# Designs tried in a protein design run: peptides against a protein of PDB entry 6UG1. Part 128

Target 1, 304 residues: chain A of PDB entry 6UG1
Amino acid sequence: SNEERKRRKYFHMLYLVCLMVHGFIRNEWINSKRLSRKLSNLVPEKVFELLHPQKDEELPLRSTRKLLDGLKKCMELWQKHWKITKKYDNVGLYMRTWKEIEMSANNKRKFKTLKRSDFLRAVSKGHGDPDISVQGFVAMLRACNVNARLIMSCQPPDFTNMKIDTSLNGNNAYKDMVKYPIFWCEVWDKFSKKWITVDPVNLKTIEQVRLHSKLAPKGVACCERNMLRYVIAYDRKYGCRDVTRRYAQWMNSKVRKRRITKDDFGEKWFRKVITALHHRKRTKIDDYEDQYFFQRDESEGIPD
Target 2, 301 residues: chain A of PDB entry 6UG1 as posed
Amino acid sequence: SNEERKRRKYFHMLYLVCLMVHGFIRNEWINSKRLSRKLSNLVPEKVFELLHPQKDEELPLRSTRKLLDGLKKCMELWQKHWKITKKYDNEGLYMRTWKEIEMSANNKRKFKTLKRSDFLRAVSKGHGDPDISVQGFVAMLRACNVNARLIMSCQPPDFTNMKIDTSLNAYKDMVKYPIFWCEVWDKFSKKWITVDPVNLKTIEQVRLHSKLAPKGVACCERNMLRYVIAYDRKYGCRDVTRRYAQWMNSKVRKRRITKDDFGEKWFRKVITALHHRKRTKIDDYEDQYFFRRDESEGIPD

## One batch from the design tools (peptide; made by RFdiffusion4, then SolubleMPNN)

Design b2_p20_4_s3 (from b2_p20_4, 10 letters changed)
Fold by OpenDDE base, seed 3:
Structure b2_p20_4_s3 (fold): chain B 304 residues (1-304), chain A 20 residues (1-20)
Amino acid sequence: as target 1 above (304 residues)
Amino acid sequence: SELDKLLEELKEWLKKWLEE
């Protein structure tokens, strides 16, 4: 019905705000001074120097290469620190079906909310789910004075899906679900004036996204619980930015149709949510990023 | 805050939908 379409749209909006606030809270927790002091000790001086290369005036690309090598070594150090990767409880923060939401509303399952103290202990011991591990990696880079962002791919239920949910087959569903991450890192390259994408846990990859990302879900089975729609960046100064354009090949033709921002009402509403979570002034880094997004929009063209 | 206003607006929409 038209009523069920409205219900799914409003529930999607509420769920999206809850996810974005969750990302904001986790970004605050990883700024812990106590955690920072502990995690800085994981990074040797030689690796710290690679993270902070001098500007090569002859070839700025040499400085970017040193930063990339430093980030690779940080991923290796992080893997040595991380002792236990726990499976997600159920589907974690991956996308739920409408049927799963309805069944969960009927089943008052006590969701055990992780407290700040428990999170800090988990990161400090190297014990937790992949999301906690990525968040801890961002904390380690921030402890080394690296301008690292926490990235969250927000997975609200698909308000455009009006089909009766066929039962997703349980066991094969987990492997396909976790094939691509929900959380990752971005690092500012001051030499190239670009964000570097870092997945320290899932794909264990570093990339400089031009047109395509390895982190963008591919294939029907992987997209059932991980649909690239809302990629939100949280920085060390409590900035909040929509960075979906970086990771979306087909932002205008495909991704926009699955977002609340498909219409002017949804765009204005989503802008208010971003503004409410954005606690810093604009910087030259934001200007370079917006210029990159503009060039990506022009290169995709207007969908026919 | 601006977030609190957005949350109240969302609650009002949910309330209207539950009353219809």
Scores: peptide ipSAE 0.027, ipTM 0.677, DockQ to the pose 0.130
Fold by OpenDDE base, seed 5:
Structure b2_p20_4_s3 (fold): chain B 304 residues (1-304), chain A 20 residues (1-20)
Amino acid sequence: as target 1 above (304 residues)
Amino acid sequence: SELDKLLEELKEWLKKWLEE
C-alpha cells in the first residue's frame, strides 16, 4: 500500500539517524585520552616518523609514499595487537530485511548495549568484533597525531524494497555479508590534498580512490546486506560529512535512487541530520574534498 | 542541543505519521 511505502520510508529515516548517532558516539569514544596513551605505545618512533614525513619540495609524491608505508606498518602492528576477532551477533550493523525487523519487534530479547568502558577495554585488549577493531585502529592513528577519520557505511533497511517477504536464503549468507566492511578509516594526505582509504581489518588494503573503491560491495549476494548508500565520515574534531561520492562509481545513476536524498524533502532532511552531527568549523580540507566530489559528479554526468 | 531538536522534530513527525 501507499501507507506501507510511507512506513518503510519513515522507519528507514529513523534507523539511519540511529546509525549515524551510533557512529558519532563511537567517534567520541575513540578520542579517549586514556586509550590514546595506551595505543601510542604500539607505534615505534620509526613508524611515527613515516606517518609524519617532511614535505619533499622537489617531489611531494615521496612524502606520500612515506605516509603510505607508515600506514602499512600501522596495519601490521594493529594485526599483532588484535588477539581475538569475534563474529558479529546475528548481522551486526549490516542491513536487516523488513521481515527480520518485524520479527525483532516481536522478540523481547534484551540487546545488551556495549558500554564505553567495555569498548575501551575491548580495544585495549585487542578483543572484539571487526567494527571495534577498525574503531581502535582509528584511535591508534589519532594517538599518533594522524588526521584519521572513522568511516561508517550506514545500512538502514531498503525503503525501496516493497516485497512483503524479504528473507535472505543461502548457506554463504554470513560469508557474503562480511566480504566488505561497514567501518573503515580515511587518512588525510596533506601532500596530495586527498583522503587515503584504509581498511585495516577486512580487506587489509590501502587505496587512493580515484573512480572506484575496493571497499564498494560487488555482486548481488554481497549487496543484499551491504548497499553503499550512506558513507559517513567522522573526524577527530567531531566533523560529520557525507563521503558517499568517493566510494560510489554510479552515484547519480544508481546510488541516489536508493537514498532518502532522491527527493527534495529527503535532501533537506538529510542535510539537517548532517548539520546536527557536524560540530566543527569548515576547513581548507573540506574545500579540497568538495572540489573532488564536484569533479566526480561532472565526470559521471547525468544518467541517460 | 541541535541534535536533541532534530530528534524531537523526528519524534513529532513519527507521531503524526502513526496518527495518519
Scores: peptide ipSAE 0.025, ipTM 0.657, DockQ to the pose 0.120
Fold by OpenDDE base, seed 2:
Structure b2_p20_4_s3 (fold): chain B 304 residues (1-304), chain A 20 residues (1-20)
Amino acid sequence: as target 1 above (304 residues)
Amino acid sequence: SELDKLLEELKEWLKKWLEE
């Protein structure tokens, strides 16, 4: 019905706000001074120097190469630190079906909210799920004075899916779900004026995204619980930015149709949510990023 | 309103999702 369509749209909006607030809270927790002091000790001086190369005036690419080598070594150090990767108890922060939401509303399960103290202990010991591990990796880079962002791919229920039963039954459902990450890292390269994408846990990859990312879900089974729609960046200064354009090859033709921002009302609403979570002044880094997003929008063109 | 019902359902769902 038209009523059920409206209900699913509003539920999607509210769920999206809750996911974005969750990302904001986790970004605050990883700024812990106590955690920073512990995690800085994981990084040897030689690796710290690679993270902070001098500017090569002849070939700025040499400085970027040193930074990339430093980030690779940080991923290796992080793998040594992380002792236990827990599975998600259910679907974690991956996308739920409408049926799962309705069933969860009827079942009084008692979830133990992970407290800030328990999170900091989990990261410090290297024991937790993949999301906690990525968040801890961002904390380690921030402890080394690297301008690292926490990235969250927000997975609200698909308000464009009007099927009554959306239950996902499959033997490989968990493997397909976790094939691509929900959380990852971005690092500012001051030499190339670009964000470097780092997945330290899932794909264990570093990339300089031009047109497409390896982190973008591919294939029907992987996209059932992980639809690239809302990629939100949380920086060390409590900035909040929509960076979906970086990771979406087909923003205009495909991704926009699945977002609340497909209409003017949804765009204005989503802008208010971003503004409420954005607690810093604009910087030249935001100007370079917006210029890159503009160029990416022009290069995609209008979908035929 | 329908929005208030959805907000209460979401609060209960969030309580459940934070209590699970």
Scores: peptide ipSAE 0.022, ipTM 0.614, DockQ to the pose 0.115; fails the geometry check
Fold by OpenDDE base, seed 1:
Structure b2_p20_4_s3 (fold): chain B 304 residues (1-304), chain A 20 residues (1-20)
Amino acid sequence: as target 1 above (304 residues)
Amino acid sequence: SELDKLLEELKEWLKKWLEE
């Protein structure tokens, strides 16, 4: 019905705001001065120097290579620190079906909310789910004065799915769900004027995204609970930016159709949500990023 | 906050939809 279409749209909007606020709160928690002091001790001086290379005036690429080597060593150090990777409770922050949402409304499940103190303890001990691990990695890089962003792929229910029964075939293994991350890191490369993508936990990869990312879900089974639609970046200064364009190869042709921003109402609403979560002034880094997104839009073209 | 205003605006939209 038209009513069920409206319901799913508004519930998607509510769920998206809740996810984006969750990302904002986690980004605040990883700015903890107490956590920063503990995590800085995990990084030896030689690795710190690689994270902060001098500008090579002859070949700026040499400076980028040092930064990449420093980030690789930080991922190795983080893996040594992280002792216990817990499984997600149920589906974690992966996408729920409409049937799962309806069934959950009937079940007064007491969700155990993780407190700030418990989060900081989990990161400090190296015990937690993959999301806590990634968030802790971003905290470690920030403790080393690296301009690292927390990235969140927000997974609200698909308001474009109008099927009554949205049950997933029961064999969609936990493995397919967790094949791609929901949280990752970006690091600013001041030499190339680009964001470097870092997945320290899941794929254990560093990439300089050109046209596509390794972190973008591929295949039907993986996309059922992880659909790339809203990739939100949270920086150390409480900036909030939509960086979906970086990770979406087909933003205009495919991704936009599954976003609330497919129409002017949804675009204006989503801009208000971003603005409410964006607590810093614009910088030259934002100018370089917007220029890169513009070039990516031109290179994709407008779908006919 | 601006967030609280957005949450109230969203609640009002949800309420209007449930009353329609």
Scores: peptide ipSAE 0.024, ipTM 0.654, DockQ to the pose 0.129

Design b2_p20_4_s4 (from b2_p20_4, 7 letters changed)
Fold by OpenDDE base, seed 5:
Structure b2_p20_4_s4 (fold): chain B 304 residues (1-304), chain A 20 residues (1-20)
Amino acid sequence: as target 1 above (304 residues)
Amino acid sequence: SLLDKLKELLREELLKYLEE
């Protein structure tokens, strides 16, 4: 019905705001000065120097290569620190079906909310789910004065799915779900003037995204609980930016149709949400990023 | 607060949703 379409659109919007606020709160928690002091001790001086290379004026690419090597070594150090990777409770922050939402409304299961103190202890011990691990990795890079962003792929329920029963049948549902991350890292490369993508936990990869990312979900089974629609970046200065364009090959043709921003009303609303979560002034880094997104939009073209 | 701004954004959208 039109009523059910409106209800699902509204519930999607509410759920999206809750996810984006969750990302904001986790981004605040990883800025903890106590955690920063503890995590900086995990990084040897030689690795710190690689994270902060001198500007090579002859070949800026040499400086980028040092930074990439430093980030690789940080991923190796982080894997040594992380002792226990817990499975997600149920589906974690992956996408729920509409049926799962209805069933959860009937089941008054007290979700134990993770407290800030418990999060900081989990990161410090290296015990937690993959999301806590990625968030801790971003905290370690920030402790080394690296301009690292927390990236969150927000997975609100699909308001474009109008099926009554959205039950997912699959013996490998968990393996397919966790094949791609929900959280990852971006690091600013001041030499190339680009963001470097870092997945320290799931795919254990570093990439300089041009057109395609390895972190973009591929295949029907993986996309059931992880649809790339809202990739939100949270920086160390409480900036909040939509970076979906970086990771979406087909932003205009495919991704936009599944976003609230498909219409003018949803675009205006989503801009208000981003603005409410964005607590810093614009910088030249934002100008370079917006220029890159513009070039990516022009290169994709308007779908016929 | 941030929470108040987010509540207001949600209220404005709820009101529009109920009026439509």
Scores: peptide ipSAE 0.022, ipTM 0.653, DockQ to the pose 0.101
Fold by OpenDDE base, seed 4:
Structure b2_p20_4_s4 (fold): chain B 304 residues (1-304), chain A 20 residues (1-20)
Amino acid sequence: as target 1 above (304 residues)
Amino acid sequence: SLLDKLKELLREELLKYLEE
């Protein structure tokens, strides 16, 4: 019905804001001074120097290579720190079906909310789910004065899916779900004027995204619980930015159709949400990023 | 608070979209 379409759109909007606020809160928690002091001790001086290379005036690419090597070593150090990767309870922050949402509304399941103290303890011990691990990695880089962003792929229920019974068949669902991350890191490369993508936990990869990312879900089974639609970046200064364009190869042709921003109302609404979560002034980094997104939109062209 | 502002923003925009 038209009413059910409206209801699903609204529930999607509400759920999206809750996810974006969750990302904001986690981004605040990883700015903990107590955590920063503990995590800085994991990074030896030689690795810190690689994270802060001098500008090579002859070949700026040499400075980028040092930064990339420093980030690789930080990933290795993080793997040594992280002792226990817990499985997600149910589906974590991956996409729920409409049926799962309805069933969850009927069940007064006490969601155990992770408190800030429990989060900080989990990161400090190296014990937690993959999301806590990624968030802790971003905290470690920030403790080393690296301009690292927490990235969150927000997975609200698909308001474009009007099917009633989206029962996902059980057995392989978890492996396919966790094949691609929901949280990752970006690091600002001041030499190339680009964001470097870092997945320290899932794929254990560093990439300089040009046209497509390795972190973008591929295949039907993986996309059931992880649809690339809302990739939100949270920086150390409480900036909030939509960076979906970086990770979406087909933003205009495919991804936009699955976003609330498909229409002018949804675009205006989503901008208000971003603005409410964005607590810093614009910088030249934002200008370079917006220019990159513009060039990516022009290069994709208008969908036929 | 940020949460109150987001609740208000949600309420206002949800009401507008119900009236359309």
Scores: peptide ipSAE 0.022, ipTM 0.655, DockQ to the pose 0.093
Fold by OpenDDE base, seed 2:
Structure b2_p20_4_s4 (fold): chain B 304 residues (1-304), chain A 20 residues (1-20)
Amino acid sequence: as target 1 above (304 residues)
Amino acid sequence: SLLDKLKELLREELLKYLEE
């Protein structure tokens, strides 16, 4: 019905805000000064120097290569630190079906909310789920004075799915679900004026995204619980930005159709949500990023 | 609080869309 369509759209909006607030809170927690002091000790001086290369005036690419090598070594150090990767109890922050949402509303299971103290202890010990691990990695880079962002792929229920039964089949669902991350890192390259994408936990990859990312879910099974629609960046200064354009090859033709921002009402609403979570002034880094997004929109063209 | 502001934004936009 039209009423059920309205209900699903609103529930999607509510769920999206809750996810974006979760990302904001986790981004605040990883700015802990106590955690920063502990995590800086994981990074040797030689690796710190690679993270902060001198500007090569002849070939800025040499400085970027040093930064990339430093980030690779940081991923190796992080893997050595991280002792226990816990599975998600259910689906974590991956996308739920409408049926799962309806069934969960009847089951008032007391979800044990992770407290800030428990999170900081988990990161410090290297014990937790993949999301906690990525968040801790961002904290380690920030402890080394690297301009690292926490990235969250927000997975609200698909309001464009009007099927009554959206039950997902069987045991392979978990492997396909966790094939691609929900959380990752971006690092500002001051030499190339670009964000470097870092997945320290899932794919264990570093990339300089031009047209597409390795972190973008591919295949039907992987997209059932991980649909790239809302990739939100949280920086060390409490900035909040939609960076979906970086990771979406087909933003205009495919991704937009599954976002609340498909219509003017949803666009205006989503801008209000971003503005409410954005707690810093604009910088030259935002100008370079917006220029890159503009070029990506032009290069995709208008969908036929 | 941030949560109150977000609740307010959600409430206002919910009301507008229920009135449409």
Scores: peptide ipSAE 0.022, ipTM 0.655, DockQ to the pose 0.097; fails the geometry check
Fold by OpenDDE base, seed 3:
Structure b2_p20_4_s4 (fold): chain B 304 residues (1-304), chain A 20 residues (1-20)
Amino acid sequence: as target 1 above (304 residues)
Amino acid sequence: SLLDKLKELLREELLKYLEE
């Protein structure tokens, strides 16, 4: 019905804001001064120097290569620190079906919310789910004065799916779900004027995204619980930015159709949500990023 | 608070969307 379509769109919007606020709160928690002091001790001086290379005036690419090597070594150090990777409770922050949402509304299951103190302890001990591990990795890089962002792929229920029964039949549903991350890191490269993508936990990869990302979900089974639609970046100064354009190859033709921003009302609403979560002034880094997004939009073209 | 401002934004825009 038209009423059920309105209800699903409303619930999608509410769920999206809750996810974006969750990302904001986690980004605040990883700015803990107590945690920063502990995590800085994990990074030896030689690795710190690689994270902060001098500008090579002849070949700026040499400075980027040193930064990439420093980030690789930080991923290796993080793997040594992290002792226990817990499985997600149920589906974690991956996408739920409409049926699962309806069933969960009937089941007053007390979701055990992780407190700030428990999060800081989990990161400090190296015990937690993959999301806590990624968030802790961002905290370690920030402790080393690296301009690292927390990235969150927000997975609200698909309001464009009007099917009643969306039962996911797969025995491998968990493996397919966790094949691609929900949280990752971006690091600002001051030499190339680009964001470097870092997945320290899942794919254990570093990439300089041009047209395609390895973190973009591929295949039907993986996309059932992980649809790339809302990739939100949270920086150390409480900036909040939509960075979906970086990771979406087909933003205009495919991704936009699955977003609330498919219409002018949804675009204006989503801009208000981003503005409410953005607590810093604009910088030259934002100008370079917007220029990159513009070039990516022109290169994709308007779908016929 | 930030949470109150987000609740207000949600309430106003979602009420408008339900009335349309």
Scores: peptide ipSAE 0.022, ipTM 0.656, DockQ to the pose 0.097

Design b2_p20_5_s1 (from b2_p20_5, 11 letters changed)
Fold by OpenDDE base, seed 2:
Structure b2_p20_5_s1 (fold): chain B 304 residues (1-304), chain A 20 residues (1-20)
Amino acid sequence: as target 1 above (304 residues)
Amino acid sequence: MLTKEEIEELYEFFESKLLH
């Protein structure tokens, strides 16, 4: 019905705000000075020097290569630090079906919320789910004075799915779900004027995204609980930015149709949410990023 | 801009009502 369509749209909006706020809170917890002091001790001087290379005036690419090598070594150090990767309880922050949402509303289970103190202890010990591990990795890079962002792929329920029963088959569902990450890292390369994508936990990859990312979900089974729609970046200065354009190959033709921003009302609303979570002034880094997004929109063109 | 209190309230709402 039209009423059910409206209900699902508004519930998607509420759920999206809650996910974006969750990302904001985790980004604040990452900025803990106590955690920073502990995590900086994991990085030896030689690796710190690679993270902060001198500018090569002849070939800036040499400086980028040193940074990439430093980031690779940081991923290796992080794997040594992380002792226990817990499975997600249920589906974690992956996308729920409409049926699961309806059933959960009836379950009065008081789940214990993860407190800041528990999070900081989990990261310090190297015990937690993959999301906590990624968040801790971003904290370690920030402790080394690297301009690292926390990236979150927000998975609100699909308001464009009007099926009554959206139950998923249980077989292999967890493996397909966790094939691609929900959280990852971006690092600012001051030499190339680009963000470097780092997945330290799931795919254990570093990439310089041009047209496509390895982190973008592919295949029907993987997309059931991980649909690339809202990729939000949280920086060390409490900036909040939509970076979906980086990871979406087909933003205009495919991704936009699944976003609240498909219409003017949704665009204006979503811009208000971003603005409410963006707690810093604009910088030249934002100008370079917006220029890159503009070039990506021009290169995709208008879908035929 | 959301206040710290409003952000914490939305976080608690999410963790208690929508995450589980």
Scores: peptide ipSAE 0.109, ipTM 0.786, DockQ to the pose 0.869
Fold by OpenDDE base, seed 1:
Structure b2_p20_5_s1 (fold): chain B 304 residues (1-304), chain A 20 residues (1-20)
Amino acid sequence: as target 1 above (304 residues)
Amino acid sequence: MLTKEEIEELYEFFESKLLH
C-alpha cells in the first residue's frame, strides 16, 4: 500500500539517523586519551617515521610509497595485537529484512549494550568483533598523529523493497554477510591530496580508490545484507561527511535510487542530519575531496 | 547541531529498540 511505502521510508530514515549517531559515538570513543597512550606503544619509531615521511620535492610519489608502507606495517602490527575476533551477535550492523524488524519489535529482550568502558577494554586487550577491531585500528593511527577517519557503511532496511516476506536463504548467509566490511579506515595522503582506503580486518587491503573499491559489495548474496548506499566518514575533529561517491562506481545510475536522497525532500533532510553530526569547520582537505567527487560525477555522467 | 544528551538518547534508543 501507499501507507506501507510511507511507513518503510520513515522507518528507514529513523534507522539511518540511529546508525549515523552510533558511528559518531564510536568515533568519540576512539578519541580516548587513555586508549591513545596504550595504542601508540604498539607502533615502533621506524614505523612512525614511515607514517610521517618528509616531502620528496623531486618525486612526491616516494613520500606516498613510504606512507603506504607504514600503513601496511601498522596493519601487520594490528593483526599481532588482535587476539580474538568474535562473531557478530545476530547480524550486527548489517542490513535487516523488514520481517526481521517486525519480529524484533515483538521481542522485548533486554540486550546488554556495549558501554564505553567495555569498548576501551576490548580494544586494549584485542578482543572483540570486526567492527571494534577496525575502530581500534583507527584509534592506533590517531594515536600516531595520522589523520585517520572512521568509515561506516550504514545499512538501514531497504525502503525500496516492498515485498512482505523478505526471508533470506540461510545457507552460508553469515559468510556472505561478513565478506565485505561495514567499518573501515581512510588515511589522508598530504602528498597526493587524496584519501587512502584501509581495511585492516576483513580484506586486509590498502587502496587508492580511482573508479571502484574492493570494499564495495559484489554479488546478490553479499548485497542482501550489505548494500553500498550511505558511506559516512568520521574524522578525529568530529567532522561527518558523506563519502559514498568514492566507493560507488555507479552513484547516479544505481546507488542514488536506493537512497533517501533520491528526491529533494530526502536530500534536504539528509543534509540536515550530516550538518547536525558535523562539529568542525571546513578545511582544504574537504575542498580536495569535493573536487574529487565532482570529477567522479562528471566521469560517470548522467544516466540516460 | 545535536546536543550530547540528544546523541546519547538516540544511541540508547537505537541499542534498545533497533539493534536487537
Scores: peptide ipSAE 0.088, ipTM 0.763, DockQ to the pose 0.860
Fold by OpenDDE base, seed 3:
Structure b2_p20_5_s1 (fold): chain B 304 residues (1-304), chain A 20 residues (1-20)
Amino acid sequence: as target 1 above (304 residues)
Amino acid sequence: MLTKEEIEELYEFFESKLLH
């Protein structure tokens, strides 16, 4: 019905705000001074120096290569620190079906909410799910004075899906679900004036995204619980930015149709949510990023 | 701009009603 379409749209909006707030709170938790002091000790001086290369005036690319090598070594150090990767309880922060949402409303399962103290202990011990591990990795880079962002791919239920949900086949569903991450890292390269993408846990990859990312879900089965729609960046100064354009090859033709921002009302609403979570002044880094997004938008063109 | 209290309330709502 038209009423059910409206209900799903408003529920998607509410769920999206809650996910974005969750990302904001996790970004606050990883700024813990106590955690920072512990995690800085995981990074030896030689790796710290690679993370902070001098500017090569002859070839700035040499400085970027040192930073990339430092980030690779940080991923290796993080793998040594992380002892236990827990499976997600149910689907974690991956996309739920409408049927699963209706069923969860009936099942008052007392799930224990993860408190800040429990999170800090989990990161310090190296015990937790992949999302906690990525968040801890961002905390380690921030502890080394690296300008690292927490990235979250927000997975609200698909308000454009009006089908009755068939039961997803359970066992294959988990492997396909976790094939691509929900959380990852970005690191500012001050030499190239670009963000470097780092997935330290899932794909264990570092990329300088030009047109496409390895982190973008591919195939029907992987997209059932992970649709690239809302990629939100949280920085160390409590900045909040939509960075979906970096990871979406087909932002205008495909991704926009699945976002609340497909219409002017949704665009204005979503901008208010971003503004409410953005607690810092604009910087030259934001100017370089917006210029890159503009160039990517022009290069995609308007869908015919 | 959301207050800290509003952010905490939204988080609690999410964890209690939408995530579980």
Scores: peptide ipSAE 0.085, ipTM 0.759, DockQ to the pose 0.846
Fold by OpenDDE base, seed 5:
Structure b2_p20_5_s1 (fold): chain B 304 residues (1-304), chain A 20 residues (1-20)
Amino acid sequence: as target 1 above (304 residues)
Amino acid sequence: MLTKEEIEELYEFFESKLLH
């Protein structure tokens, strides 16, 4: 019905705000000075020097290569720190079906909210789910004075799915779900004027995204619980930015159709949500990023 | 801009009602 379409749209909007607020709160928690002091001790001086290379005036690419090598070594150090990777309870922050949402509304189980103190302890011990691990990795880079962003792929329920039963089939559902991450890291390369993508936990990859990312979900089964629609970046200064354009090869032709921003109402609303979570002034880094997004929009073209 | 209190309320709502 038209009413059910409206209900799913509004529930998607509410759920999206809650996810974006969750990302904001986790980004605040990883700025903990107590955590920073502990995590900085995991990074030896030689690796710190690679993270902060001098500018090579002859070949800036040499400085970028040092930074990339430093980030690789940080991923290795992080794997050594992380002792226990817990499975997600149920589906974690992956996308729920409409049926799962309806069933959860009837479930009176009191779940224990993860407190800030429990999170900081989990990161410090290296015990937790993959999301806590990625968030801790971003905290370690920030402890080394690296301009690292927490990236969150927000997975609100699909308001474009109007099926009554949205039950997912299959024995491999968890493996397909966790094939691609929900959280990852970006690091600012001051030499190339670009963001470097880092997945320290899932794919264990570092990439300089040009046209596509390895972190973008591929295949029907993987996309059932992980649709690339809202990739939100949270920086160390409480900036909040939509960076979906970086990871979406087909933003205009495919991704936009699945976003609330497909219409003017949704675009204006989503801009208000971003603005409400963006607590810093604009910088030259934002100018370089917006220029990159503009060039990516022009190069994709308008879908026929 | 969301206040700290509004952010905490939305977080608690999410964790209690939507995440679990």
Scores: peptide ipSAE 0.093, ipTM 0.766, DockQ to the pose 0.876

